Peptides against a protein of PDB entry 6B9H. Designs and how they scored, part 9

Target 1, 151 residues: chain A of PDB entry 6B9H
Amino acid sequence: AELCESLLTWIQTFNVDAPCQTVEDLTNGVVMAQVLQKIDPAYFDENWLNRIKTEVGDNWRLKISNLKKILKGILDYNHEILGQQINDFTLPDVNLIGEHSDAAELGRMLQLILGCAVNCEQKQEYIQAIMMMEESVQHVVMTAIQELMSK

## One batch from the design tools (peptide; made by RFdiffusion4, then SolubleMPNN)

Design b1_p9_5_s3 (from b1_p9_5, 5 letters changed)
Fold by OpenDDE base, seed 3:
Structure b1_p9_5_s3 (fold): chain B 151 residues (1-151), chain A 9 residues (1-9)
Amino acid sequence: as target 1 above (151 residues)
Amino acid sequence: NQELLEFLQ
């Protein structure tokens, strides 16, 4: 999916430790968790990150478990820290991500993380980074942000 | 659109 591919490119700018070259690399949630920690290390602290299993392999059940924790973290962050600036948004189906590497649903998950970045304490830095992205990717990212802000 | 990103800042 176009959204997923563009947001994968965006995710790669964080330069996390976990492999993040393919859609499948994102399905275990480890990259997402590390990205969230970079976005707000005080909230997504080491204790939170330690709840995400890193030795997942191809186990879709473990992937889904991680993804559920990450989704909960995102939702809690929006409620507790961001004041629910992103509300009534269609949630990703983490089962489809974990079991089938569904790119469309993965795109939705990454879009939620994008929402965290552009509304967090360091939002200015993340917005500026997006402004420096390649035009085609930037367009998709901006459209995704606009969709988030409209809800 | 560059204008949108600038607005979001």
Scores: peptide ipSAE 0.050, ipTM 0.767, DockQ to the pose 0.592
Fold by OpenDDE base, seed 5:
Structure b1_p9_5_s3 (fold): chain B 151 residues (1-151), chain A 9 residues (1-9)
Amino acid sequence: as target 1 above (151 residues)
Amino acid sequence: NQELLEFLQ
């Protein structure tokens, strides 16, 4: 999916320790958890990160467990820190991500992380990074931000 | 949020 591939490119700019070259690399949630820690290390602290299981391999049950924790963290962060309610927005189906590597649902998850970045304390740094992206990728990212702001 | 869009454009 175009959204997923463009947001994968955006995720790669964080240069996290976990492998993040393919859609499959994102399905265990480890990359997403490390990205969230970079966005707000005070909220997504080491204690939070330690709840995400590493070395899950191809175990889709463990993937789904991690993804559920990450989605909850994103929703709680929006409510407790950003003061934003997600209304009339389709949430990602983490079961489809973990079990089937569904790119469309993964795109929706990455879009929520994008929302955290452009609304966090250091949002200006992330906005500037987006402005430096290749034009075709930047277009998809900006469209994704517009969709978040319209709801 | 509108300011963010204007900044990106």
Scores: peptide ipSAE 0.056, ipTM 0.772, DockQ to the pose 0.187
Fold by OpenDDE base, seed 4:
Structure b1_p9_5_s3 (fold): chain B 151 residues (1-151), chain A 9 residues (1-9)
Amino acid sequence: as target 1 above (151 residues)
Amino acid sequence: NQELLEFLQ
């Protein structure tokens, strides 16, 4: 999916410790959790991050467990910090991500993280980074932001 | 695209 691939490229700009080269690398949620911590380390603090299992291997049950925690964190962040700027619209199916590495659903999850970045306290930095991205990727990211704002 | 990103700033 174009959305997933572009947002994967965006995610890679965070330079997290966990491997983040492929869609499969994102399915255990570890990269997502580390990205969220970078976005707002006060909210997604070490205690929060410690809830995410890092050594899940190919265990889709553990992947789904992590992804559920991450999704909850994102939703809570939107409610508690971002003033619900991102509504509870078509949420990603974390079961499909964890069990099948569904790129479309993963794209939706990454889009929610994008929403956190462009609305957080340091949104200026993330917006500037997006503005410097390759045009084709920037277009997809921008469109994803537009969709978030319209819902 | 650029205009929207600037708007978000």
Scores: peptide ipSAE 0.056, ipTM 0.781, DockQ to the pose 0.492
Fold by OpenDDE base, seed 2:
Structure b1_p9_5_s3 (fold): chain B 151 residues (1-151), chain A 9 residues (1-9)
Amino acid sequence: as target 1 above (151 residues)
Amino acid sequence: NQELLEFLQ
């Protein structure tokens, strides 16, 4: 999916420690968790990050478990910190992500993380970074942001 | 695209 591929490119700009080159690399949630920690390390602190299992391998059950925790973290962050600027519309199906590496659902998950970035304390930093992206990727990212803010 | 991002700031 175009959304997923563009947001994968966006995710790569965070330069997290975990491998993040492919869609499959994102399915265990470790990259997502590390990205969220970069977005707001006070909220997504070490205690939160420690809930995400890093030794997952191909275990789709463990992937789903991680993804559920991440999704909950995103939703809680929106409620507690961002003032619910992003509601729980069209939630990603983490089962499809964990078990099937579903790119469309992964795209929706990454879109929620994008929402966290463009609404967080350092939102200007992330908006500026998006302005520096390749035009084709930038277009998809901006469209995704627009969708979030219109709801 | 640039204009839209500026509005989102």
Scores: peptide ipSAE 0.046, ipTM 0.759, DockQ to the pose 0.617

Design b1_p9_5_s4 (from b1_p9_5, 4 letters changed)
Fold by OpenDDE base, seed 2:
Structure b1_p9_5_s4 (fold): chain B 151 residues (1-151), chain A 9 residues (1-9)
Amino acid sequence: as target 1 above (151 residues)
Amino acid sequence: SKELKEFLE
């Protein structure tokens, strides 16, 4: 999916320790957790990060477990820190991500992380980084932000 | 933010 590929490119700019070259690399949630920690290390602290299992392999049940924790963290962050409500019917299906590596649903998850970045304390830094991205990728990212802002 | 609105225009 175009959204997923563009947001994968965006995720790669965080330069996290975990492998993040493919869609499959993101399905265990470890990259997402490390990205969220970079976005707000005070909220997504080491105690939070320790809840995410790092030795998952191809176990889709463990992937889903991690992804559920990630999604909950994002939703809680939006409520507790960012002061905004996420429409429940538009939430990504983490089962499809974990079990089938569904790119469309993964894109939706990454879009929520994008929402965290452009609303966090360092929002200006992330906005400027987005403005420097390759034009075609930037277009997709900006469209994704617009969708979030319209909710 | 104002910056976000500006770059989305």
Scores: peptide ipSAE 0.034, ipTM 0.711, DockQ to the pose 0.184
Fold by OpenDDE base, seed 4:
Structure b1_p9_5_s4 (fold): chain B 151 residues (1-151), chain A 9 residues (1-9)
Amino acid sequence: as target 1 above (151 residues)
Amino acid sequence: SKELKEFLE
């Protein structure tokens, strides 16, 4: 999906330790967790990150478990820290991500992480970085931000 | 929602 591919490109700008080159690389949630820690290390601290299992391989059950924890973390972060700045939104189906590497659902998951970045303490820096992205990617990312704000 | 968060736990 175009949303997923553009947001994968965006995720890669974080330069996390985990492999993040393909859609499949994101399905275990490890990259997402490391990105969230970079967004707000005080909230997504080492204790939180340690709840995300690494080296899950192709175990889709472990992937789903990680993804559920990450989604929970995102929702809690929006409620507790961001003051629910993201409007009502269709939640990603983490089962489809974990079991089938569903790119459309993964795109929705990454969009929620995008929402965290553009509303966090360092939101202006993330917005500025997005404004410097390649035009086609920037368009998709900005559209995704607008959807989060207006839906 | 709280119900949704509980489902994700």
Scores: peptide ipSAE 0.019, ipTM 0.598, DockQ to the pose 0.023
Fold by OpenDDE base, seed 3:
Structure b1_p9_5_s4 (fold): chain B 151 residues (1-151), chain A 9 residues (1-9)
Amino acid sequence: as target 1 above (151 residues)
Amino acid sequence: SKELKEFLE
C-alpha cells in the first residue's frame, strides 16, 4: 500500500536498531516500539520496551501480542500525554498485520505512530524533518497527518 | 476506551 511504503520510509529515518527494511520487518512490532521510545523515552521507557518480545521470528501469535501492546501504548499515550488529540480514528487490525503482513493495516498502525510524533513534545522537530523528505513520500505523509488532524 | 484496552490485553 502507498501509505505503508511511505510511512516505512519515514520510520527508517529513526534509524532504530531493529531491522526495518521491509513491511515484514515491521510486523513483529519491535521497530515500532523502538520508534515510539525515540518519540517519547520518558513515556515509552525501558520498562515499557521490555514488554515487547524481541525474539519473535515468524510466530504470528507473538507478533500479534507485541502489536496489541504497541497499539495499547499508542492509545494510552494519546489519552494520557497528548490529551486525545487523535480521536475516533479507525484502529488497525493487528491480526492481519501479524498473521498476513497486511500492508494496508500496517500503514494504519504507522499512521498512529506518525500521530504521536507530530503531536509529541518534539513535534516541531519531527514536522521539520518531514518537510525535508522526498516530495513523493512527503506528500503521502503530510496527507496522512491531515487525515489524523481532521478526526 | 476501557473496553478497547481490555480487548487488546
Scores: peptide ipSAE 0.019, ipTM 0.599, DockQ to the pose 0.021
Fold by OpenDDE base, seed 5:
Structure b1_p9_5_s4 (fold): chain B 151 residues (1-151), chain A 9 residues (1-9)
Amino acid sequence: as target 1 above (151 residues)
Amino acid sequence: SKELKEFLE
């Protein structure tokens, strides 16, 4: 999906340690967890990161377990730190991501992470980075932000 | 936020 591919490009700008070149690379949640730690290391600290299993392979059950923890972390972060309620917003189906590598649902998950970045303490830096992205990718990212703000 | 609003305009 266009949303997923554009947000994958955005995720790659974080230069995390885990492989992040393909949609499949994101399905175990390890990249997403490392990105969240970069966004707010005080909240997504080492203790939180250690709850994410790194040696997952193709085990879709372990993928789903990681993704559920990550989604919970995102929702708790929005409530406890950002003071934002997610109203009338379709949450990602982590079962489809873990078991089928569903790009549309993965796009929804990455959009929530995008929301964390553009509302966190270092939001200015992330907004500036988005403004420097290639035009076609920037358009999709900006549309995704607009959708978050409209709900 | 104000910054995000300005970015989107």
Scores: peptide ipSAE 0.031, ipTM 0.703, DockQ to the pose 0.171

Design b1_p9_8_s2 (from b1_p9_8 with K3R Y5F)
Fold by OpenDDE base, seed 5:
Structure b1_p9_8_s2 (fold): chain B 151 residues (1-151), chain A 9 residues (1-9)
Amino acid sequence: as target 1 above (151 residues)
Amino acid sequence: SAREFLASL
């Protein structure tokens, strides 16, 4: 999916420790958890990150468990820190991500992380970073942000 | 444009 591929490119700019070259690399949630810690390390602290299992391999049950924790963290962050600036819309199906590597659902998960980045304390830094990306990627990111704002 | 939109945020 175009959304997933563009946001994968965006995720790669965070320079996290975990492999993040393919859609499948993101399905265990480790990259997403490390990105969230960079966005707000006071909220997504070491205690939070330590709840995410590493060395998951191909175990889809462990992937889904991690993804559920990450989704909960994102929703709680929006409620507790961002004051629900991101309105509720169709949530990603983490079962499809973990069990089938569904790119469309993964795209929706990454869109929620994008929402955290463009509304957090350092939002201007992330907006400027997006402005340095390829124009085609910028367009997809713009559309994704607009969708978040319109819901 | 995308740049104009992003600048408005």
Scores: peptide ipSAE 0.698, ipTM 0.960, DockQ to the pose 0.966
Fold by OpenDDE base, seed 1:
Structure b1_p9_8_s2 (fold): chain B 151 residues (1-151), chain A 9 residues (1-9)
Amino acid sequence: as target 1 above (151 residues)
Amino acid sequence: SAREFLASL
């Protein structure tokens, strides 16, 4: 999916420790959790990150478990810190991500993380970083942000 | 443009 591929490119700019080269690399949630910690380490602190299992392998049940925790963290962050600026958004189906590496649903999860980045305390830093990306990626990111704002 | 939109955020 176009959304997933563009946001995967965006996620790669965070330079996290976990492998983040393919869609499948993101399905266990470890990369996403590490990205969220970079976005707001005071909220997504080490105690929060330690709840995400790192040695998941191909176990789709463990992937889904991680993804559910991450989604909850994003929703709680939006409620508690961001003032629900992107509330009432359609939630990604984490079952499809964990079981089938569904790129469309993964894109929707990454879109929620994008929402966190462009609304966090350091939002201007992330906006400037996006401006340095390829124009095609910038366009997809713009569309994704506009969709979040329309809710 | 995308750049103009991003600059408006």
Scores: peptide ipSAE 0.698, ipTM 0.960, DockQ to the pose 0.973
Fold by OpenDDE base, seed 3:
Structure b1_p9_8_s2 (fold): chain B 151 residues (1-151), chain A 9 residues (1-9)
Amino acid sequence: as target 1 above (151 residues)
Amino acid sequence: SAREFLASL
């Protein structure tokens, strides 16, 4: 999916420790958790990160477990820190991500992380980084942000 | 444009 591929490219700019080359690499949630820690390490601290299992392999049940924790973390962050600046009404289906590597739903998950980045304390740094990406990617990101703002 | 939109955030 276009959204997923564009946001995968964006995610890769974080240079996390976990492999993040493919859609499949993101399905266990480890990359997403590490990205969130970079976005706000005070909130997504080591205690939070330690709840995410790193050696998941192809176990889709463990993937879903991680993804549920990450989604909850995003929603809690939105409520507790961001003041509900991102949409939490249309949630990604983490079951489809974990079981089937569904790119569309993964894109929606990454969109929520994008919402965290463009509303966090360091939002201007992330916005500037996005402005340095390919124009086609910037367009997709713009659309994704607009969708979050409209809900 | 995307750039102008992003700059407005």
Scores: peptide ipSAE 0.693, ipTM 0.960, DockQ to the pose 0.968
Fold by OpenDDE base, seed 2:
Structure b1_p9_8_s2 (fold): chain B 151 residues (1-151), chain A 9 residues (1-9)
Amino acid sequence: as target 1 above (151 residues)
Amino acid sequence: SAREFLASL
């Protein structure tokens, strides 16, 4: 999916420790958790990150467990820190992500993380980083942000 | 443009 591929490219700019080259690399949630910690390390602190299982392999049940924790973290962050700016957005189906590596649903999960980045305390830093990306990717990211703001 | 939109955020 175009959304997923563009946001995967965006996620790669965070230079996290976990592998993040393919859609499947993101399905266990480890990359997403590390990205969220970079976005707001005071909220997504080490104690929060330690709740995400790192040795998941191909176990889709463990993937889904991680993804549920991450989604909850994102929703709580939006409520407690960002003032519910994207709280009512359609939620991704983490079961499809974990069990089937569904790119469309993964794109929607990454879109929520994008929402965190462009609304956090250092939002200007992330906006500037997006402005350095390829124009075609910028367009997809713009559309994704607009969709979040329209709710 | 995307750049103009991003600058408005």
Scores: peptide ipSAE 0.697, ipTM 0.960, DockQ to the pose 0.967

Design b1_p9_8_s3 (from b1_p9_8, 4 letters changed)
Fold by OpenDDE base, seed 3:
Structure b1_p9_8_s3 (fold): chain B 151 residues (1-151), chain A 9 residues (1-9)
Amino acid sequence: as target 1 above (151 residues)
Amino acid sequence: SARDFLSSL
């Protein structure tokens, strides 16, 4: 999916420790958790990150468990820190991500992380980083942000 | 443009 591929490219700019080269690399949630910690280490602190299991392998049940925790963290962050309401009816299906590596739903998950980045305390730094990406990626990111703003 | 939109955020 175009959204997923563009946001994967964006995620790679964070230079996290976990492998993040493919869609499959993102399905266990470890990369996403590390990205969120970079976005706001005071909120997504070591205690929060330690709840995300590493060395998941191909265990889709463990993937889903991690993804559920990450999604909850994103929702809580939006409500508690960013003062934003996310439409619950448009949330990504983490079961499809964990079980089937569904790129469309993964893209929706990464879109929520994008929302955190462009609304956090360091939002201008992340916006500037996006402006340095390829124009085609910037366009997809713009559309993704606009969709979030309409919710 | 995307750049104009991003700069407005």
Scores: peptide ipSAE 0.663, ipTM 0.956, DockQ to the pose 0.922
Fold by OpenDDE base, seed 5:
Structure b1_p9_8_s3 (fold): chain B 151 residues (1-151), chain A 9 residues (1-9)
Amino acid sequence: as target 1 above (151 residues)
Amino acid sequence: SARDFLSSL
Protein backbone atom coordinates (compact mmCIF):
# COMPACT_ATOMS: atom_id res chain seq x y z
CA ALA B 1 0.00 0.00 0.00
CA GLU B 2 1.19 3.51 -0.84
CA LEU B 3 0.44 4.81 2.65
CA CYS B 4 2.46 2.05 4.30
CA GLU B 5 5.44 2.45 1.96
CA SER B 6 5.58 6.23 2.41
CA LEU B 7 5.32 5.98 6.18
CA LEU B 8 7.94 3.22 6.20
CA THR B 9 10.26 5.72 4.51
CA TRP B 10 9.34 8.26 7.19
CA ILE B 11 9.98 5.73 10.00
CA GLN B 12 13.45 5.08 8.56
CA THR B 13 14.43 8.70 9.28
CA PHE B 14 14.33 7.99 13.04
CA ASN B 15 17.49 5.86 12.82
CA VAL B 16 16.36 3.30 15.40
CA ASP B 17 18.50 0.30 16.38
CA ALA B 18 16.07 -2.36 15.13
CA PRO B 19 15.98 -3.37 11.44
CA CYS B 20 13.39 -1.28 9.56
CA GLN B 21 13.89 -1.89 5.83
CA THR B 22 10.74 -3.87 5.01
CA VAL B 23 7.07 -4.05 5.96
CA GLU B 24 7.76 -7.35 7.70
CA ASP B 25 10.47 -5.71 9.84
CA LEU B 26 7.76 -3.53 11.40
CA THR B 27 5.29 -6.32 12.20
CA ASN B 28 6.89 -7.31 15.53
CA GLY B 29 6.37 -3.78 16.90
CA VAL B 30 9.98 -3.29 18.07
CA VAL B 31 10.72 -0.50 15.57
CA MET B 32 7.45 1.25 16.38
CA ALA B 33 8.17 1.09 20.12
CA GLN B 34 11.66 2.57 19.61
CA VAL B 35 10.19 5.37 17.44
CA LEU B 36 7.60 6.22 20.10
CA GLN B 37 10.36 6.41 22.72
CA LYS B 38 12.17 8.95 20.53
CA ILE B 39 8.96 10.99 20.13
CA ASP B 40 8.40 11.23 23.90
CA PRO B 41 10.97 9.46 26.10
CA ALA B 42 9.36 10.75 29.30
CA TYR B 43 6.09 8.97 28.51
CA PHE B 44 7.40 6.01 26.52
CA ASP B 45 10.18 5.42 29.04
CA GLU B 46 12.43 2.42 29.64
CA ASN B 47 9.83 0.71 31.81
CA TRP B 48 7.30 0.98 28.98
CA LEU B 49 9.78 -0.15 26.32
CA ASN B 50 10.84 -3.16 28.42
CA ARG B 51 7.29 -4.53 28.14
CA ILE B 52 7.85 -5.03 24.39
CA LYS B 53 9.32 -8.46 23.70
CA THR B 54 12.44 -8.57 21.53
CA GLU B 55 13.71 -11.62 19.61
CA VAL B 56 10.16 -12.41 18.49
CA GLY B 57 11.17 -14.05 15.21
CA ASP B 58 8.23 -15.33 13.18
CA ASN B 59 5.98 -15.92 16.20
CA TRP B 60 2.77 -14.13 15.17
CA ARG B 61 1.27 -14.52 18.66
CA LEU B 62 4.16 -12.57 20.18
CA LYS B 63 3.91 -9.98 17.38
CA ILE B 64 0.22 -9.41 18.12
CA SER B 65 0.93 -9.15 21.85
CA ASN B 66 3.53 -6.43 21.20
CA LEU B 67 1.26 -4.60 18.73
CA LYS B 68 -1.62 -4.55 21.22
CA LYS B 69 0.65 -2.94 23.82
CA ILE B 70 1.84 -0.35 21.30
CA LEU B 71 -1.69 0.52 20.16
CA LYS B 72 -2.76 0.92 23.79
CA GLY B 73 0.25 3.17 24.41
CA ILE B 74 -0.65 5.37 21.43
CA LEU B 75 -4.28 5.70 22.51
CA ASP B 76 -3.32 6.44 26.12
CA TYR B 77 -0.77 9.02 24.94
CA ASN B 78 -3.46 10.80 22.92
CA HIS B 79 -5.83 10.88 25.89
CA GLU B 80 -3.36 11.66 28.70
CA ILE B 81 -0.75 13.88 27.02
CA LEU B 82 -2.10 15.24 23.71
CA GLY B 83 -5.58 15.98 25.10
CA GLN B 84 -7.27 13.97 22.35
CA GLN B 85 -6.04 16.26 19.58
CA ILE B 86 -6.33 13.21 17.33
CA ASN B 87 -9.98 12.23 16.93
CA ASP B 88 -11.04 8.60 17.04
CA PHE B 89 -11.31 6.79 13.71
CA THR B 90 -11.07 3.19 12.48
CA LEU B 91 -8.32 1.50 14.49
CA PRO B 92 -5.80 -0.79 12.82
CA ASP B 93 -6.40 -4.54 13.06
CA VAL B 94 -3.25 -5.71 14.85
CA ASN B 95 -4.19 -9.35 14.26
CA LEU B 96 -3.89 -8.84 10.50
CA ILE B 97 -0.55 -7.06 10.96
CA GLY B 98 0.97 -9.73 13.19
CA GLU B 99 -0.41 -12.81 11.49
CA HIS B 100 -0.47 -11.72 7.82
CA SER B 101 1.84 -8.68 7.57
CA ASP B 102 -1.14 -6.72 6.19
CA ALA B 103 0.34 -3.53 4.70
CA ALA B 104 -2.92 -1.57 4.72
CA GLU B 105 -3.48 -2.17 8.44
CA LEU B 106 0.19 -1.48 9.16
CA GLY B 107 -0.22 1.82 7.31
CA ARG B 108 -3.03 2.77 9.67
CA MET B 109 -0.85 1.94 12.68
CA LEU B 110 2.00 4.09 11.34
CA GLN B 111 -0.52 6.88 10.67
CA LEU B 112 -1.35 6.92 14.39
CA ILE B 113 2.36 7.26 15.18
CA LEU B 114 2.54 10.11 12.65
CA GLY B 115 -0.28 11.76 14.58
CA CYS B 116 1.77 11.52 17.77
CA ALA B 117 4.81 13.09 16.09
CA VAL B 118 2.98 16.09 14.58
CA ASN B 119 1.19 16.86 17.86
CA CYS B 120 3.95 16.21 20.43
CA GLU B 121 6.11 18.82 22.19
CA GLN B 122 8.73 18.62 19.42
CA LYS B 123 6.14 18.64 16.60
CA GLN B 124 7.90 21.43 14.67
CA GLU B 125 11.10 19.38 14.46
CA TYR B 126 9.20 16.45 12.95
CA ILE B 127 7.28 18.72 10.56
CA GLN B 128 10.57 20.19 9.32
CA ALA B 129 12.01 16.70 8.86
CA ILE B 130 8.99 15.75 6.72
CA MET B 131 9.60 18.85 4.58
CA MET B 132 13.05 17.46 3.73
CA MET B 133 11.63 14.22 2.29
CA GLU B 134 10.85 13.50 -1.38
CA GLU B 135 7.87 15.47 -2.71
CA SER B 136 5.86 12.34 -3.48
CA VAL B 137 6.32 11.12 0.10
CA GLN B 138 5.42 14.56 1.46
CA HIS B 139 2.14 14.41 -0.44
CA VAL B 140 1.16 11.05 1.04
CA VAL B 141 2.14 12.21 4.54
CA MET B 142 0.09 15.39 4.06
CA THR B 143 -2.96 13.35 3.06
CA ALA B 144 -2.49 11.11 6.10
CA ILE B 145 -2.34 14.12 8.45
CA GLN B 146 -5.40 15.69 6.81
CA GLU B 147 -7.33 12.47 7.35
CA LEU B 148 -6.45 12.49 11.05
CA MET B 149 -7.63 16.09 11.39
CA SER B 150 -10.93 15.51 9.56
CA LYS B 151 -12.15 12.53 11.60
CA SER A 1 1.14 22.16 -2.10
CA ALA A 2 2.35 19.75 0.56
CA ARG A 3 4.92 22.29 1.77
CA ASP A 4 2.25 24.98 2.10
CA PHE A 5 0.05 22.65 4.14
CA LEU A 6 2.89 21.46 6.37
CA SER A 7 4.01 25.04 7.04
CA SER A 8 0.50 25.87 8.24
CA LEU A 9 0.62 23.31 11.04
Scores: peptide ipSAE 0.666, ipTM 0.956, DockQ to the pose 0.961
Fold by OpenDDE base, seed 2:
Structure b1_p9_8_s3 (fold): chain B 151 residues (1-151), chain A 9 residues (1-9)
Amino acid sequence: as target 1 above (151 residues)
Amino acid sequence: SARDFLSSL
């Protein structure tokens, strides 16, 4: 999916420790958790990150467990820190992500993380980083942000 | 443009 591929490219700019080259690399949630920690390390602290299982392999049940924790973290962050700016957005189906590597649903999960980045305390840093991306990717990211803001 | 939109955030 175009949304997922563009946001995967965006996620890669964070230079996290976990592999993040393919859609499947993101399905266990480890990359997403590390990205969230970079976005707000005071909220997504080491204690929070340690709740995400790193040795998941192909176990889709463990993937889904991680993804549920991450989604909860995102929703709580929006409520407690960002003032519910994107709280009512359609939620991704983490079962489809974990069990089937569904790119469309993964794109929606990454879109929520994008929402965290462009609304956090360091939002200008992330906005500037997006402006350095390829124009076609910028357009997709813009559309994704607009969709979040329209709700 | 995307750049113009991003600058407005």
Scores: peptide ipSAE 0.667, ipTM 0.956, DockQ to the pose 0.963
Fold by OpenDDE base, seed 4:
Structure b1_p9_8_s3 (fold): chain B 151 residues (1-151), chain A 9 residues (1-9)
Amino acid sequence: as target 1 above (151 residues)
Amino acid sequence: SARDFLSSL
């Protein structure tokens, strides 16, 4: 999906330690967790990050477990820190991500992380970084942000 | 444009 491809490119700008070159690389949630920690290390602290299993392999049950924790973290972050600014009418299906590497649903998850970045304390840093990306990526990001904040 | 939108955030 175009959303997933563009947001994968965006995720790569974080330069996290975990491999983040493919959709499959993101399905275990480790990259997402590391990105969230960069976005707000006070909230997504070491204790939170330690709940995400790093050696998952092809175990889709472990992937889903990680993804559920990450999704919960994102939703809690929106409630507790960001003032519930992100719409949740189209939450990602983490089962499809973990079990089938569903790119469309992964895009939805990355979209929620995008919402965290553009509303966090350092939102201007992330907004400026996005403005330096390719025009096509900027457009997809814009659309994704608009969708999150439209309702 | 996307830049205009992003700058408005």
Scores: peptide ipSAE 0.666, ipTM 0.956, DockQ to the pose 0.961

## One batch from the design tools (peptide; made by RFdiffusion4, then SolubleMPNN)

Design b1_p10_1_s1 (from b1_p10_1 with Q3K)
Fold by OpenDDE base, seed 4:
Structure b1_p10_1_s1 (fold): chain B 151 residues (1-151), chain A 10 residues (1-10)
Amino acid sequence: as target 1 above (151 residues)
Amino acid sequence: SVKDFFESLL
């Protein structure tokens, strides 16, 4: 999916430690968790990150477990820190991500992380970084942000 | 424009 591909490119700019080259690399949630920690290390601290299992292999049940924790973290962050500035009516299906590497649903998950980045304390830095990306990616990101804001 | 959009978020 175009959304997933563009946001994967965006996620790669964070230069996290976990492998982050393919859609499959994101399905265990480890990259997403590390990205969230970079976005707000005070909220997504080491204790939070340590709840995410890093060695899940192809175990889709463990992937789903991680993804559920990450989704919960994102939703809590939006409620507790960001004041729920996103549309929560189209939540990603983490089962499809974990078991089938569903790119559309993964894109929706990454979209929520995008929402965290463009609304966090360092939002200016992340927005400026997006403005330096390829124009085609910027268009997709813009649409994704607009969708989040249209509650 | 896209640029205007992101500038409006700053």
Scores: peptide ipSAE 0.726, ipTM 0.961, DockQ to the pose 0.936
Fold by OpenDDE base, seed 2:
Structure b1_p10_1_s1 (fold): chain B 151 residues (1-151), chain A 10 residues (1-10)
Amino acid sequence: as target 1 above (151 residues)
Amino acid sequence: SVKDFFESLL
């Protein structure tokens, strides 16, 4: 999926500790949790991050559990901090992500994280960083942001 | 354009 591929590239710019080279690397939620902590460490603090199970391997049940926590965190962040600027118009199916590594649904999950980045306190810095990425990636990111704004 | 779009978000 083009959305997932482009946003994976974007996620890689965060230089998190967890492996983040493939779609499969993102399915356990650890990378996403670490990215969210970078976006807003006061909200996604160490206590929050510690609720995400690491070293889950291929256990899809544990992956789904992590992904549910992350999705809840994103939605709560949107409500409590961002003033509901990010609509939960179409929530990603975390079951498909965890059990089947569904790239389309993962892309939608990453899109929500993108929404957090471009609306957080450091949004200007994240937007400027996106502007430095490959043009093809910028096109996909632009479309993803527009979709978030329109709903 | 893409450039204009992101500049508008700044």
Scores: peptide ipSAE 0.724, ipTM 0.960, DockQ to the pose 0.948
Fold by OpenDDE base, seed 5:
Structure b1_p10_1_s1 (fold): chain B 151 residues (1-151), chain A 10 residues (1-10)
Amino acid sequence: as target 1 above (151 residues)
Amino acid sequence: SVKDFFESLL
């Protein structure tokens, strides 16, 4: 999916420790958790990150477990820190991500993380970083942000 | 434009 591919490119700019070259690399949630920690390390601290299992392999049940924790973290962050500046209009189906590597649902998950980045304390830095990306990626990101703001 | 959009978010 176009959204997923563009946001994968965006995720790669974080240079996290976990492999993040493919859609499959994102399905276990480890990359997403590390990205969230970079976005707000005070909230997504080491105690939070330690709840995400890193050695899941191809176990889709463990992937889903991680993804549920990450989604919960995003929603809690939105409520507790962002003050509902963004809405969880349509939640991604983490079962489809974990079991089937569903790119469309993964894109929706990454969109929620994008919402965290553009509303966090360092939002200006993340926005400026996005402005340095390829124009085609910027356009997709813009649309994704607009969708978040409109819901 | 895309540029204007992101500048408006700054």
Scores: peptide ipSAE 0.725, ipTM 0.961, DockQ to the pose 0.941
Fold by OpenDDE base, seed 3:
Structure b1_p10_1_s1 (fold): chain B 151 residues (1-151), chain A 10 residues (1-10)
Amino acid sequence: as target 1 above (151 residues)
Amino acid sequence: SVKDFFESLL
């Protein structure tokens, strides 16, 4: 999916420790958790990050477990910190992500993380970073943000 | 434009 590919490119700019070259690399949630910690390390602190299992391999059940925790973290962050500035009515299906590496659903998960970045304390820095990306990626990101903020 | 959009978010 175009959304997933563009947001994968965006995710790669965070330079996290975990491998993040392919869609499948993101399906265990480890990259996403590390990205969230960079977005707001006070909220997504080490205690939170330690709840995400890093040695998952191909175990889709463990992937889904991680993804559920991450999705909950995003939603809680939106409610507790961001004041519900992002749309959480259309949630990604983490089962499809974990079990089938569904790119469309993964794109929706990354879109929620995008929502966190463009609304967090350092939102200006993240927006400015996006503005430095390839124009084709910027178009997709723009559409994704517009969708989040339309509700 | 895309540029204008992101500028509006700043």
Scores: peptide ipSAE 0.723, ipTM 0.960, DockQ to the pose 0.948

